# Ledger of designs, part 13: peptides against a protein of PDB entry 6CSU

Target 1, 51 residues: chain A of PDB entry 6CSU
Amino acid sequence: GALEELRGQYIKAVKKIKCDMLRYIQESKERAAEMVKAEVLRERQETARKM

## One batch from the design tools (peptide; aimed at target 1 G1, target 1 (a further copy) L3 E4)

Design b2_p15_4_s2 (made by RFdiffusion4, then SolubleMPNN; from b2_p15_4, 6 letters changed)
Fold by OpenDDE base, seed 4:
Structure b2_p15_4_s2 (fold): chain B 51 residues (1-51), chain C 51 residues (1-51), chain A 15 residues (1-15)
Amino acid sequence: as target 1 above (51 residues)
Amino acid sequence: as target 1 above (51 residues)
Amino acid sequence: EEEEEREEEEELIEE
């Protein structure tokens, strides 16, 4: 019935949102890792220039 | 050093975002459970009125 | 279909 359909639609929507959020978290971690990597390289280069 | 501090800040920020998203998912589940519950009650009442 | 919806709800609770 209409209730079951609404429930199904809701479950599906929540699943999608959950997946999207988990993906966003993963992408955010990857971006942060790349930023850290870039900063490490910059600091190493600056340190090397001072030696 | 500054790099370690930056790394720490990024990790902390990502953790916060993760926690906020997980909380949002949980709250979304709760809201929908309440919506489903309310709809079940309405349908039961409508069915009972037709009997 | 109803069983699938229950399994999906249980999965959402476990995750």
Scores: peptide ipSAE 0.173, ipTM 0.618, DockQ to the pose 0.021
OpenDDE base, seeds 1, 2, 3, 5: peptide ipSAE 0.168, 0.169, 0.155, 0.168; ipTM 0.615, 0.619, 0.585, 0.615

Design b2_p15_4_s3 (made by RFdiffusion4, then SolubleMPNN; from b2_p15_4, 7 letters changed)
Fold by OpenDDE base, seed 1:
Structure b2_p15_4_s3 (fold): chain B 51 residues (1-51), chain C 51 residues (1-51), chain A 15 residues (1-15)
Amino acid sequence: as target 1 above (51 residues)
Amino acid sequence: as target 1 above (51 residues)
Amino acid sequence: EEEEEEERERELIEE
């Protein structure tokens, strides 16, 4: 019935949200890692210039 | 020093990720709620047509 | 009611 269908659709939507969240978190972590990597490279260059 | 700066930047990035995640979750929930609402409206219309 | 709904949503996400 309509209630069972609605419940099924809600569960499906929540599962999709979960997957989207996990993907977004992963992508955000990757972006943060790249920012850190870029900073480390800058710091190494600054250190090299001071030698 | 460079290590302390890196640590600070990493913590800041992680905090930003957390905030972005919470926002994304909220937006995703809102989208799911709108999908469910639209489905309920369709089901009500179908029921009304069968009366 | 909102807390109960959030709890139900958490349970669904844990599945």
Scores: peptide ipSAE 0.202, ipTM 0.621, DockQ to the pose 0.022
OpenDDE base, seeds 2, 3, 4, 5: peptide ipSAE 0.198, 0.198, 0.204, 0.201; ipTM 0.618, 0.623, 0.620, 0.618; seed 4 fails the geometry check

Design b2_p15_4_s4 (made by RFdiffusion4, then SolubleMPNN; from b2_p15_4, 8 letters changed)
Fold by OpenDDE base, seed 2:
Structure b2_p15_4_s4 (fold): chain B 51 residues (1-51), chain C 51 residues (1-51), chain A 15 residues (1-15)
Amino acid sequence: as target 1 above (51 residues)
Amino acid sequence: as target 1 above (51 residues)
Amino acid sequence: EEEEKEEEEKRLIEE
């Protein structure tokens, strides 16, 4: 009936949100890791210039 | 020093991830709510046709 | 309030 169909659509929507969010978080973490890596490289270069 | 600067960059990156994630989840929930609303309207129309 | 919202969003994702 209408309630079962609505429940099915809700669950499907929630599952999609979950999958999209997990993917987005993973991609965001990867981008943050690249930013930190670039910072570490700059700090190493600065240290090398001071030595 | 280099460790303090790296720590600062890490904290800044984590804060950005958190904010971006919360915004993305909220926008995704809003899109899901619109999809469910559309489904409810279809079910109401179907019920009205059966009456 | 922000923490409560974050926890609510987390519960939704756990479904």
Scores: peptide ipSAE 0.219, ipTM 0.631, DockQ to the pose 0.021
OpenDDE base, seeds 1, 3, 4, 5: peptide ipSAE 0.217, 0.203, 0.214, 0.199; ipTM 0.630, 0.601, 0.612, 0.624

Design b2_p15_5_s2 (made by RFdiffusion4, then SolubleMPNN; its pose is not in this set)
Fold by OpenDDE base, seed 5:
Structure b2_p15_5_s2 (fold): chain B 51 residues (1-51), chain C 51 residues (1-51), chain A 15 residues (1-15)
Amino acid sequence: as target 1 above (51 residues)
Amino acid sequence: as target 1 above (51 residues)
Amino acid sequence: SAEEGRRKLAEAEAR
């Protein structure tokens, strides 16, 4: 009935929000990792210049 | 060193973001549940009036 | 899916 339909719609909406947030978390971690990687590369280059 | 410190700071920041997002997900689920509960109560009241 | 998202997160954390 109408109540069950409403319940289903809210559950579906919450599931979508959860997926979106998990994706955001993953992308944030990837961005942080790339920043660290870039720093490592710069450090290696600077070390090489000092050799 | 400076690189390790930077890495630590980024990891800490990502952990905080993750915690905030998980809390948001939980709160969103609770809000959806309360909306469904309110609808159920209204439906029961309307049914009672029809009796 | 939520399961796919959790899997990808776990893979990143395992590095």
Scores: peptide ipSAE 0.123, ipTM 0.623, DockQ to the pose 0.024
OpenDDE base, seeds 1, 2, 3, 4: peptide ipSAE 0.119, 0.119, 0.121, 0.118; ipTM 0.628, 0.611, 0.625, 0.630; seed 2 fails the geometry check

Design b2_p15_5_s3 (made by RFdiffusion4, then SolubleMPNN; its pose is not in this set)
Fold by OpenDDE base, seed 3:
Structure b2_p15_5_s3 (fold): chain B 51 residues (1-51), chain C 51 residues (1-51), chain A 15 residues (1-15)
Amino acid sequence: as target 1 above (51 residues)
Amino acid sequence: as target 1 above (51 residues)
Amino acid sequence: SAEEGREKLEEAERR
């Protein structure tokens, strides 16, 4: 019935939101790692220039 | 320096967002579980009335 | 899927 359909739609929506959030977290972690990598490379270059 | 501070602030912000999202996911799972429990109880009551 | 996302999160946390 209508109540069961609404429940099913709600559960489906929650699952989609969960997937989207997990993907966002993963992408944010990857971006943070790339920022750290870029900073380390810059520090190495600056040190090399000072030598 | 300013770049290191900005990097540190970004990492801290990402960690906070991650924690908030994980908490949201956990709460959503708990709500979904409660909805399933409520439906099972209703189904049992309806079956009992039909007996 | 949500399961794949959880696995990727777990892998990233171990790094």
Scores: peptide ipSAE 0.115, ipTM 0.600, DockQ to the pose 0.012
OpenDDE base, seeds 1, 2, 4, 5: peptide ipSAE 0.087, 0.086, 0.124, 0.084; ipTM 0.610, 0.609, 0.597, 0.608; seeds 2, 4 fail the geometry check

Design b2_p15_5_s4 (made by RFdiffusion4, then SolubleMPNN; its pose is not in this set)
Fold by OpenDDE base, seed 1:
Structure b2_p15_5_s4 (fold): chain B 51 residues (1-51), chain C 51 residues (1-51), chain A 15 residues (1-15)
Amino acid sequence: as target 1 above (51 residues)
Amino acid sequence: as target 1 above (51 residues)
Amino acid sequence: SRERGREELERALEE
């Protein structure tokens, strides 16, 4: 009925928001890790240059 | 040292973002549940009116 | 070391 449909719509909306946010968190963590890796590489290159 | 402090700041920032997002998800679920409860109440009131 | 500190950050952010 109408009530069940409304409930379903709200639950669906919340689930979508949750999934989008969790994906954003995961992607943000991955980007941060890649930035750290890049910095480590730069530091290794600088160290090698000084050898 | 400066590096450890920066590392700590980055970790703290990521944790804060994660916590804020998780809190938003939880609050959104609670708001959705309250909206459904309000609708259930309205439906019950309408049914009672028709009795 | 600076490198070890950055690698630790990388690990922490991927958890």
Scores: peptide ipSAE 0.181, ipTM 0.573, DockQ to the pose 0.020
OpenDDE base, seeds 2, 3, 4, 5: peptide ipSAE 0.141, 0.176, 0.078, 0.164; ipTM 0.561, 0.591, 0.522, 0.584

Design b2_p15_6 (made by RFdiffusion4)
Pose (drawn by RFdiffusion4):
Structure b2_p15_6 (pose): chain A 51 residues (1-51), chain B 51 residues (1-51), chain P 15 residues (1-15)
Amino acid sequence: as target 1 above (51 residues)
Amino acid sequence: as target 1 above (51 residues)
Amino acid sequence: FHFTTGEELYEKYSH
């Protein structure tokens, strides 16, 4: 039983780490995508200069 | 004994997972920081324009 | 993360 418990605790710990990294990565990509939008908008300043 | 050793192993294993996640995070900071230099370098194109 | 010590597991699952 101790073996199953210790096994269970290890699995739980790593499954939590995975859940944290999955969220951190999804959040990171969204922030990166947001950087893409915010800069296409900076081209408005460039295209206005061209106008 | 056997239980304490098994415990030490699961602890050591999850700490290795933490090391992998840490190296990744450090890489994340470096990449974002590299982006700062990259954006400063594109400003160079625009300052040559202003001259 | 918390991992149960060998002493606590021994007390809980020993016969």

Design b2_p15_6_s1 (made by RFdiffusion4, then SolubleMPNN; from b2_p15_6, 6 letters changed)
Fold by OpenDDE base, seed 2:
Structure b2_p15_6_s1 (fold): chain B 51 residues (1-51), chain C 51 residues (1-51), chain A 15 residues (1-15)
Amino acid sequence: as target 1 above (51 residues)
Amino acid sequence: as target 1 above (51 residues)
Amino acid sequence: FYFTSGEELEKKYGK
């Protein structure tokens, strides 16, 4: 019935948001790691160059 | 009626989750920026110390 | 530590 369908739609929407968020978090961690690695390398080079 | 009220509650709940996610993304960006600044400072100090 | 543009999610769920 309408009530069950409405509940199902809510659950589906929440699950979709959850999955999107988890993917975002995982990809954010990967990008963060790469950004830090790149920045560390750059800073070492810059600092050494300024010495 | 009860069905319309429940529909409203589900919509409200989904909207809240969406807003919380967007806020988390914004706060994550701010934390990331601070972490990068801190790491840059640390690396400059480390590199200089090793010279 | 998290870092990303978040642009995809913001496009999808933003106002």
Scores: peptide ipSAE 0.222, ipTM 0.706, DockQ to the pose 0.025
OpenDDE base, seeds 1, 3, 4, 5: peptide ipSAE 0.220, 0.223, 0.219, 0.219; ipTM 0.701, 0.702, 0.702, 0.701; seeds 1, 3 fail the geometry check

Design b2_p15_6_s2 (made by RFdiffusion4, then SolubleMPNN; from b2_p15_6, 5 letters changed)
Fold by OpenDDE base, seed 2:
Structure b2_p15_6_s2 (fold): chain B 51 residues (1-51), chain C 51 residues (1-51), chain A 15 residues (1-15)
Amino acid sequence: as target 1 above (51 residues)
Amino acid sequence: as target 1 above (51 residues)
Amino acid sequence: FKFTSGEELLKKYSK
């Protein structure tokens, strides 16, 4: 019935949101790691240049 | 009625999840920025020490 | 970040 259908739609929506969030978190972690890596490399060069 | 009440509760729950996600994203960005900043500072010290 | 289509679907019930 309508009640069960609505419940199903809610559960589906929540599951999708959960998946989106997990994906975002994972991608965010990867981007953060790459950013740190790149920044460290640039910093080494800049520091060496200034010394 | 019961159906409208349940609908309202589901919508409220999903909106809450959305707000929590947005907050998490913002806080995550701030933490990432601070992490990079801290890493750069440590790297400067380490690089200088090794030179 | 892009929210799920499921979230957008439920928003229709608030109209």
Scores: peptide ipSAE 0.122, ipTM 0.578, DockQ to the pose 0.072
OpenDDE base, seeds 1, 3, 4, 5: peptide ipSAE 0.094, 0.097, 0.086, 0.092; ipTM 0.572, 0.589, 0.519, 0.588

Design b2_p15_6_s3 (made by RFdiffusion4, then SolubleMPNN; from b2_p15_6, 7 letters changed)
Fold by OpenDDE base, seed 4:
Structure b2_p15_6_s3 (fold): chain B 51 residues (1-51), chain C 51 residues (1-51), chain A 15 residues (1-15)
Amino acid sequence: as target 1 above (51 residues)
Amino acid sequence: as target 1 above (51 residues)
Amino acid sequence: FKFTSGKELEKKYGK
């Protein structure tokens, strides 16, 4: 009935929020890794230029 | 009645989760900004040491 | 953990 439907809607909303947060965290980690990778590459190139 | 009360509780719970998430993001951004600020300061100090 | 960007979530859940 209405109670079960309401409960279902709540659970669905909470699950969606959880999934969105986890995805955001994962994507944020990936972006951070890419920034570090780019920085390391620049440093290596600069070092090579000085050699 | 009980159904309306439960509905209110579910809405309140979801809203709180959303607010907590947004607060976490904001605080995370602030911490990141502070880290960058600290790094820039260290780099400036290192540059000054070499001058 | 520190988020690099919260822009997407802020768009979805922000006011």
Scores: peptide ipSAE 0.216, ipTM 0.712, DockQ to the pose 0.024
OpenDDE base, seeds 1, 2, 3, 5: peptide ipSAE 0.213, 0.215, 0.207, 0.212; ipTM 0.710, 0.710, 0.679, 0.709

Design b2_p15_6_s4 (made by RFdiffusion4, then SolubleMPNN; from b2_p15_6, 5 letters changed)
Fold by OpenDDE base, seed 2:
Structure b2_p15_6_s4 (fold): chain B 51 residues (1-51), chain C 51 residues (1-51), chain A 15 residues (1-15)
Amino acid sequence: as target 1 above (51 residues)
Amino acid sequence: as target 1 above (51 residues)
Amino acid sequence: FKFTSGEELEKKYSK
């Protein structure tokens, strides 16, 4: 009925937002990891040049 | 009626989640900006030491 | 998290 359909629509909307947020968080973590990796590489290169 | 009230409650709940998400993204961007600022400062300090 | 863009998501949910 209308009540069940309305409930279903709410749940669907909430799940969509949840999935979008999880993807955003994951992609943000990946970008952060790449930044750290790049920094570590630069530090290693500097260390190598100082040897 | 009860159905309209429930509909209003669901819409309100979804809007709240949406707003919370947007706030979270904004705060995340601010943290990222501060991290980049700190990295730039470190690079400038290293440059100064190498002069 | 340390770094994020979020531009696409902000655009989507700011509407």
Scores: peptide ipSAE 0.283, ipTM 0.732, DockQ to the pose 0.024
OpenDDE base, seeds 1, 3, 4, 5: peptide ipSAE 0.281, 0.291, 0.282, 0.281; ipTM 0.731, 0.736, 0.733, 0.729; seeds 1, 3 fail the geometry check

Design b2_p15_7 (made by RFdiffusion4)
Pose (drawn by RFdiffusion4):
Structure b2_p15_7 (pose): chain A 51 residues (1-51), chain B 51 residues (1-51), chain P 15 residues (1-15)
Amino acid sequence: as target 1 above (51 residues)
Amino acid sequence: as target 1 above (51 residues)
Amino acid sequence: SKYEEAKEELEEAKE
């Protein structure tokens, strides 16, 4: 039973780490995508200069 | 004994998972930091225009 | 827990 418990605790610990990394990565990609939008908007300053 | 050793192994294993996640995070910081230099270099194109 | 019980049983078996 101790073997099953210890195995269960290990699995739980790594599954939590995976859940944390999954959210951290999704968030990181959204931040990176937000960087893409914010800069296409900075071209407005350039295209206004061209106008 | 066997249970304490098995515990040490699971602990050591998850700490390895943490090391992998840490190296990844450090890489994240370096990449975002590299982005800062990259953006400063594109400002060089615009300062040559202003001259 | 099952771990604490298994550890106590192993200590008793050693004694």

Design b2_p15_7_s1 (made by RFdiffusion4, then SolubleMPNN; from b2_p15_7, 9 letters changed)
Fold by OpenDDE base, seed 5:
Structure b2_p15_7_s1 (fold): chain B 51 residues (1-51), chain C 51 residues (1-51), chain A 15 residues (1-15)
Amino acid sequence: as target 1 above (51 residues)
Amino acid sequence: as target 1 above (51 residues)
Amino acid sequence: GAVEEALEEERRRRE
């Protein structure tokens, strides 16, 4: 019935949000890791110039 | 120094991830709410056709 | 790597 279908749509929406969040978190972590790696490279180059 | 700057970049990256996550969660909730509203409308229309 | 592991740990602390 209508109530069961509404409940089903709510559960479906929540599951979709969960999957999208996990994917977005993973992509954001990868971008942050690359940003930090670039900073480490710059710092190593700067240190090397002072040696 | 290099270690302090690296620590600063790490903290900056983590803060950015947090902000992006919160924004994405909010946008996803809004999309889910609109999906549920559309479903409720369809169910009401279907019920009305049976009355 | 170490950066990814640290970022995952920070995610767990926020939840």
Scores: peptide ipSAE 0.199, ipTM 0.605, DockQ to the pose 0.018
OpenDDE base, seeds 1, 2, 3, 4: peptide ipSAE 0.187, 0.157, 0.191, 0.199; ipTM 0.594, 0.472, 0.589, 0.597

Design b2_p15_7_s2 (made by RFdiffusion4, then SolubleMPNN; from b2_p15_7, 10 letters changed)
Fold by OpenDDE base, seed 4:
Structure b2_p15_7_s2 (fold): chain B 51 residues (1-51), chain C 51 residues (1-51), chain A 15 residues (1-15)
Amino acid sequence: as target 1 above (51 residues)
Amino acid sequence: as target 1 above (51 residues)
Amino acid sequence: GPIEEERERRELEEE
């Protein structure tokens, strides 16, 4: 019935939100890691130039 | 230095994202639960009216 | 339910 249908929709929606959020966190971590990596490279290059 | 500062900013940003996401999930669940509760009440009222 | 919700929260917090 309508109640069971709504419950099903709720569960589905929550699962989707959870997955989307986990994906977003992962992507954010990846982007942040790339920024750190780039900074490390810049720091190394600057150190090398100063030698 | 700049590298440590960036690392700190990264960690802070990730923590914030994580917290925001957990909060969003919680709020979404609360809204969904309220919708289910409202539907249950409507179903009960409709059943009562049909009796 | 609250038990599953708490499990889901912990799983997300471990990421």
Scores: peptide ipSAE 0.206, ipTM 0.610, DockQ to the pose 0.022
OpenDDE base, seeds 1, 2, 3, 5: peptide ipSAE 0.194, 0.191, 0.181, 0.141; ipTM 0.604, 0.608, 0.604, 0.508; seed 3 fails the geometry check

Design b2_p15_7_s3 (made by RFdiffusion4, then SolubleMPNN; from b2_p15_7, 10 letters changed)
Fold by OpenDDE base, seed 4:
Structure b2_p15_7_s3 (fold): chain B 51 residues (1-51), chain C 51 residues (1-51), chain A 15 residues (1-15)
Amino acid sequence: as target 1 above (51 residues)
Amino acid sequence: as target 1 above (51 residues)
Amino acid sequence: GAVERAREEEERRLR
């Protein structure tokens, strides 16, 4: 019935939101790590150039 | 030094992202629940009106 | 920094 369908839609929506946000967190962590890596590499290169 | 500061900034950024996203999930769940509640109430009202 | 700006942009998109 309508109520069961609505409940199903709610659960589905919440699950999707959760998955989307967890994926975003993971991707954001990866992007942040890559930024750090790039910065470290640049700093090392700068140090090397100034030696 | 610069590397330690960068590491600190990374950790801080990741923590903030995580917290913000978890808050978003919670708020989204609350909004979804309120939407369901409102819909159920409307359906009950419609049923009552048609009795 | 760049990470925070990216986060803020995404939060704005999601809201």
Scores: peptide ipSAE 0.226, ipTM 0.611, DockQ to the pose 0.011
OpenDDE base, seeds 1, 2, 3, 5: peptide ipSAE 0.220, 0.187, 0.224, 0.187; ipTM 0.610, 0.514, 0.608, 0.597; seed 5 fails the geometry check

Design b2_p15_8 (made by RFdiffusion4)
Pose (drawn by RFdiffusion4):
Structure b2_p15_8 (pose): chain A 51 residues (1-51), chain B 51 residues (1-51), chain P 15 residues (1-15)
Amino acid sequence: as target 1 above (51 residues)
Amino acid sequence: as target 1 above (51 residues)
Amino acid sequence: ELEKLEEELEKIEEP
């Protein structure tokens, strides 16, 4: 049983790390996508200058 | 004995996972930092305009 | 050391 317990604890620890990385990555991508929108909006300053 | 050693292995294994996540995160900082230089360089295009 | 190994063995055999 100790072998199963220790195996279970290891699996749990890694599965939590994966869950944390999955959320961190999704969030990182969203932040990066938000950077794309905020800059297309900065072109408005450029296109206004062109006008 | 065997149980303590098995414990040490699982601990060492997860710590390796953590090292991989860490190197990734450090790379994330460097890439975002590289982006700062890249944006400063595009400002160069606009300052040549203003001259 | 022997007692410790016997205790570890018992733990392994326990469900």

Design b2_p15_8_s1 (made by RFdiffusion4, then SolubleMPNN; from b2_p15_8, 8 letters changed)
Fold by OpenDDE base, seed 1:
Structure b2_p15_8_s1 (fold): chain B 51 residues (1-51), chain C 51 residues (1-51), chain A 15 residues (1-15)
Amino acid sequence: as target 1 above (51 residues)
Amino acid sequence: as target 1 above (51 residues)
Amino acid sequence: EEEERLRELELILRP
């Protein structure tokens, strides 16, 4: 019935939101990690130039 | 140094995002649950009216 | 600059 269909849609939507948010967090972490790696590289290069 | 500060800011920001997203998911679940409750109520009222 | 890098990070990580 309509109620059971609504329940199913709710569960499906919540699962999708959870997955989307976890993916967003993961992608944000990956982007941040790449920025850190770039900074490390920059600092190593700068140190090498000064040596 | 700057790199360590950046790393610290990264960790802090990611933690904040995690908390914000968990809150968003929880609020979304709460809203969905309220919609289900409202539908249950409407269907019960409709059934009662037809009885 | 450090401050600019931090601002960029904040933009990337903004919910």
Scores: peptide ipSAE 0.181, ipTM 0.553, DockQ to the pose 0.010
OpenDDE base, seeds 2, 3, 4, 5: peptide ipSAE 0.149, 0.179, 0.137, 0.181; ipTM 0.483, 0.556, 0.464, 0.554; seed 5 fails the geometry check

Design b2_p15_8_s2 (made by RFdiffusion4, then SolubleMPNN; from b2_p15_8, 6 letters changed)
Fold by OpenDDE base, seed 2:
Structure b2_p15_8_s2 (fold): chain B 51 residues (1-51), chain C 51 residues (1-51), chain A 15 residues (1-15)
Amino acid sequence: as target 1 above (51 residues)
Amino acid sequence: as target 1 above (51 residues)
Amino acid sequence: DLERLLEELERILKP
């Protein structure tokens, strides 16, 4: 009935939000790791040039 | 009725998720910035020691 | 924490 259908729609929406958030967290961690690696490499070069 | 109560619960849950997501994003950005700053500072010291 | 919250909310909304 209408109640079961509405409940199903809400559960589906919540699950979609969960999946999107978990993906965001994973991608954010990967981007952060790459940013740190890039910054470390750049800093080594800059430090060497200034010495 | 049951439909109105379920709708209210869904809206409340979605609003809570939105707030938690925004907080997580903000805190994640701050932690990433601090991690980069700390790593850059550490790398300057290590580079200087190895030269 | 967020994942656990989402799982709890899903459980509450289930029939």
Scores: peptide ipSAE 0.094, ipTM 0.544, DockQ to the pose 0.039
OpenDDE base, seeds 1, 3, 4, 5: peptide ipSAE 0.074, 0.077, 0.080, 0.077; ipTM 0.497, 0.515, 0.544, 0.520

Design b2_p15_8_s3 (made by RFdiffusion4, then SolubleMPNN; from b2_p15_8, 6 letters changed)
Fold by OpenDDE base, seed 2:
Structure b2_p15_8_s3 (fold): chain B 51 residues (1-51), chain C 51 residues (1-51), chain A 15 residues (1-15)
Amino acid sequence: as target 1 above (51 residues)
Amino acid sequence: as target 1 above (51 residues)
Amino acid sequence: EEEKEEEERKLIELP
């Protein structure tokens, strides 16, 4: 009935949001790690250039 | 009726999850920015120590 | 009915 369908839609929506959040968190961590590596490399290059 | 109340509760719950996700994303970006700043400072200190 | 389903779908759409 309408109540079961609404509950089903709610569960589906919550599952989608949870999956999207977990994926976003993982991708954000990977991007943050790459950004840190790039910044460290840049800082080393700038220091080497000034020496 | 009960169906309208359940729909209202569903919408409220989904809105809360969305808001919590957006806040988490924003806070994660801020933490990532602070991590990059801290890593740059650390790298400068390590370079200065080796000189 | 379809309009309400579309509004609910847009509600859970990530930016």
Scores: peptide ipSAE 0.216, ipTM 0.545, DockQ to the pose 0.044
OpenDDE base, seeds 1, 3, 4, 5: peptide ipSAE 0.201, 0.207, 0.199, 0.191; ipTM 0.605, 0.613, 0.611, 0.507

Design b2_p15_8_s4 (made by RFdiffusion4, then SolubleMPNN; from b2_p15_8, 7 letters changed)
Fold by OpenDDE base, seed 5:
Structure b2_p15_8_s4 (fold): chain B 51 residues (1-51), chain C 51 residues (1-51), chain A 15 residues (1-15)
Amino acid sequence: as target 1 above (51 residues)
Amino acid sequence: as target 1 above (51 residues)
Amino acid sequence: EEEERKKELELILEP
């Protein structure tokens, strides 16, 4: 019935948001690691040029 | 009625989760920026010591 | 990315 359908829609929406959040967290950690590596490399080059 | 109240509660809960996710994204960007700044500073000091 | 996520979440919120 309408009540069961509404409950189903709620659960489905919440599960999707949860999955999206977990994926975002994991991918953001990976991107952050790569960004730090790139920044460290750039900084070494910049510092070396100023010596 | 009871069905309308439940629908209202469902919508409210999902909106709350949406807001929490967006806040997490924004705060994670701010934290990432600060981590990069700190890493750049450490790298400058390390490079300078090796020159 | 934030805007993309915002749009995706808005679609989920549609009653």
Scores: peptide ipSAE 0.200, ipTM 0.585, DockQ to the pose 0.028
OpenDDE base, seeds 1, 2, 3, 4: peptide ipSAE 0.203, 0.199, 0.191, 0.195; ipTM 0.585, 0.541, 0.617, 0.578; seeds 1, 2 fail the geometry check

## One batch from the design tools (peptide; aimed at target 1 M21 L22)

Design b2_p16_1 (made by RFdiffusion4)
Pose (drawn by RFdiffusion4):
Structure b2_p16_1 (pose): chain A 51 residues (1-51), chain B 51 residues (1-51), chain P 16 residues (1-16)
Amino acid sequence: as target 1 above (51 residues)
Amino acid sequence: as target 1 above (51 residues)
Amino acid sequence: SILEKIEEREKETLEE
């Protein structure tokens, strides 16, 4: 039983780390995508200069 | 004994997972920091325009 | 990916 418990604790610890990394990554990508939008908007300053 | 050793192994294993995540995160900071230099360099294109 | 590497380390530890 101790073997199953220890195995269970290990699996739980790594599954939590995966859950944390999955959220961290999704969030990071959204932030990166937000950086793409905020800069296409900066081109408005450029296209206004061209106008 | 066997149970304490098995415990040490699971601990060591998850710490390795943590090391992998840490190297990844450090890389995330470096890449975002590299982005700062990249943006400063495109400002160079615009300052040549202003001259 | 980092998640696939974590999964590989998990499988290796559990097989040991």

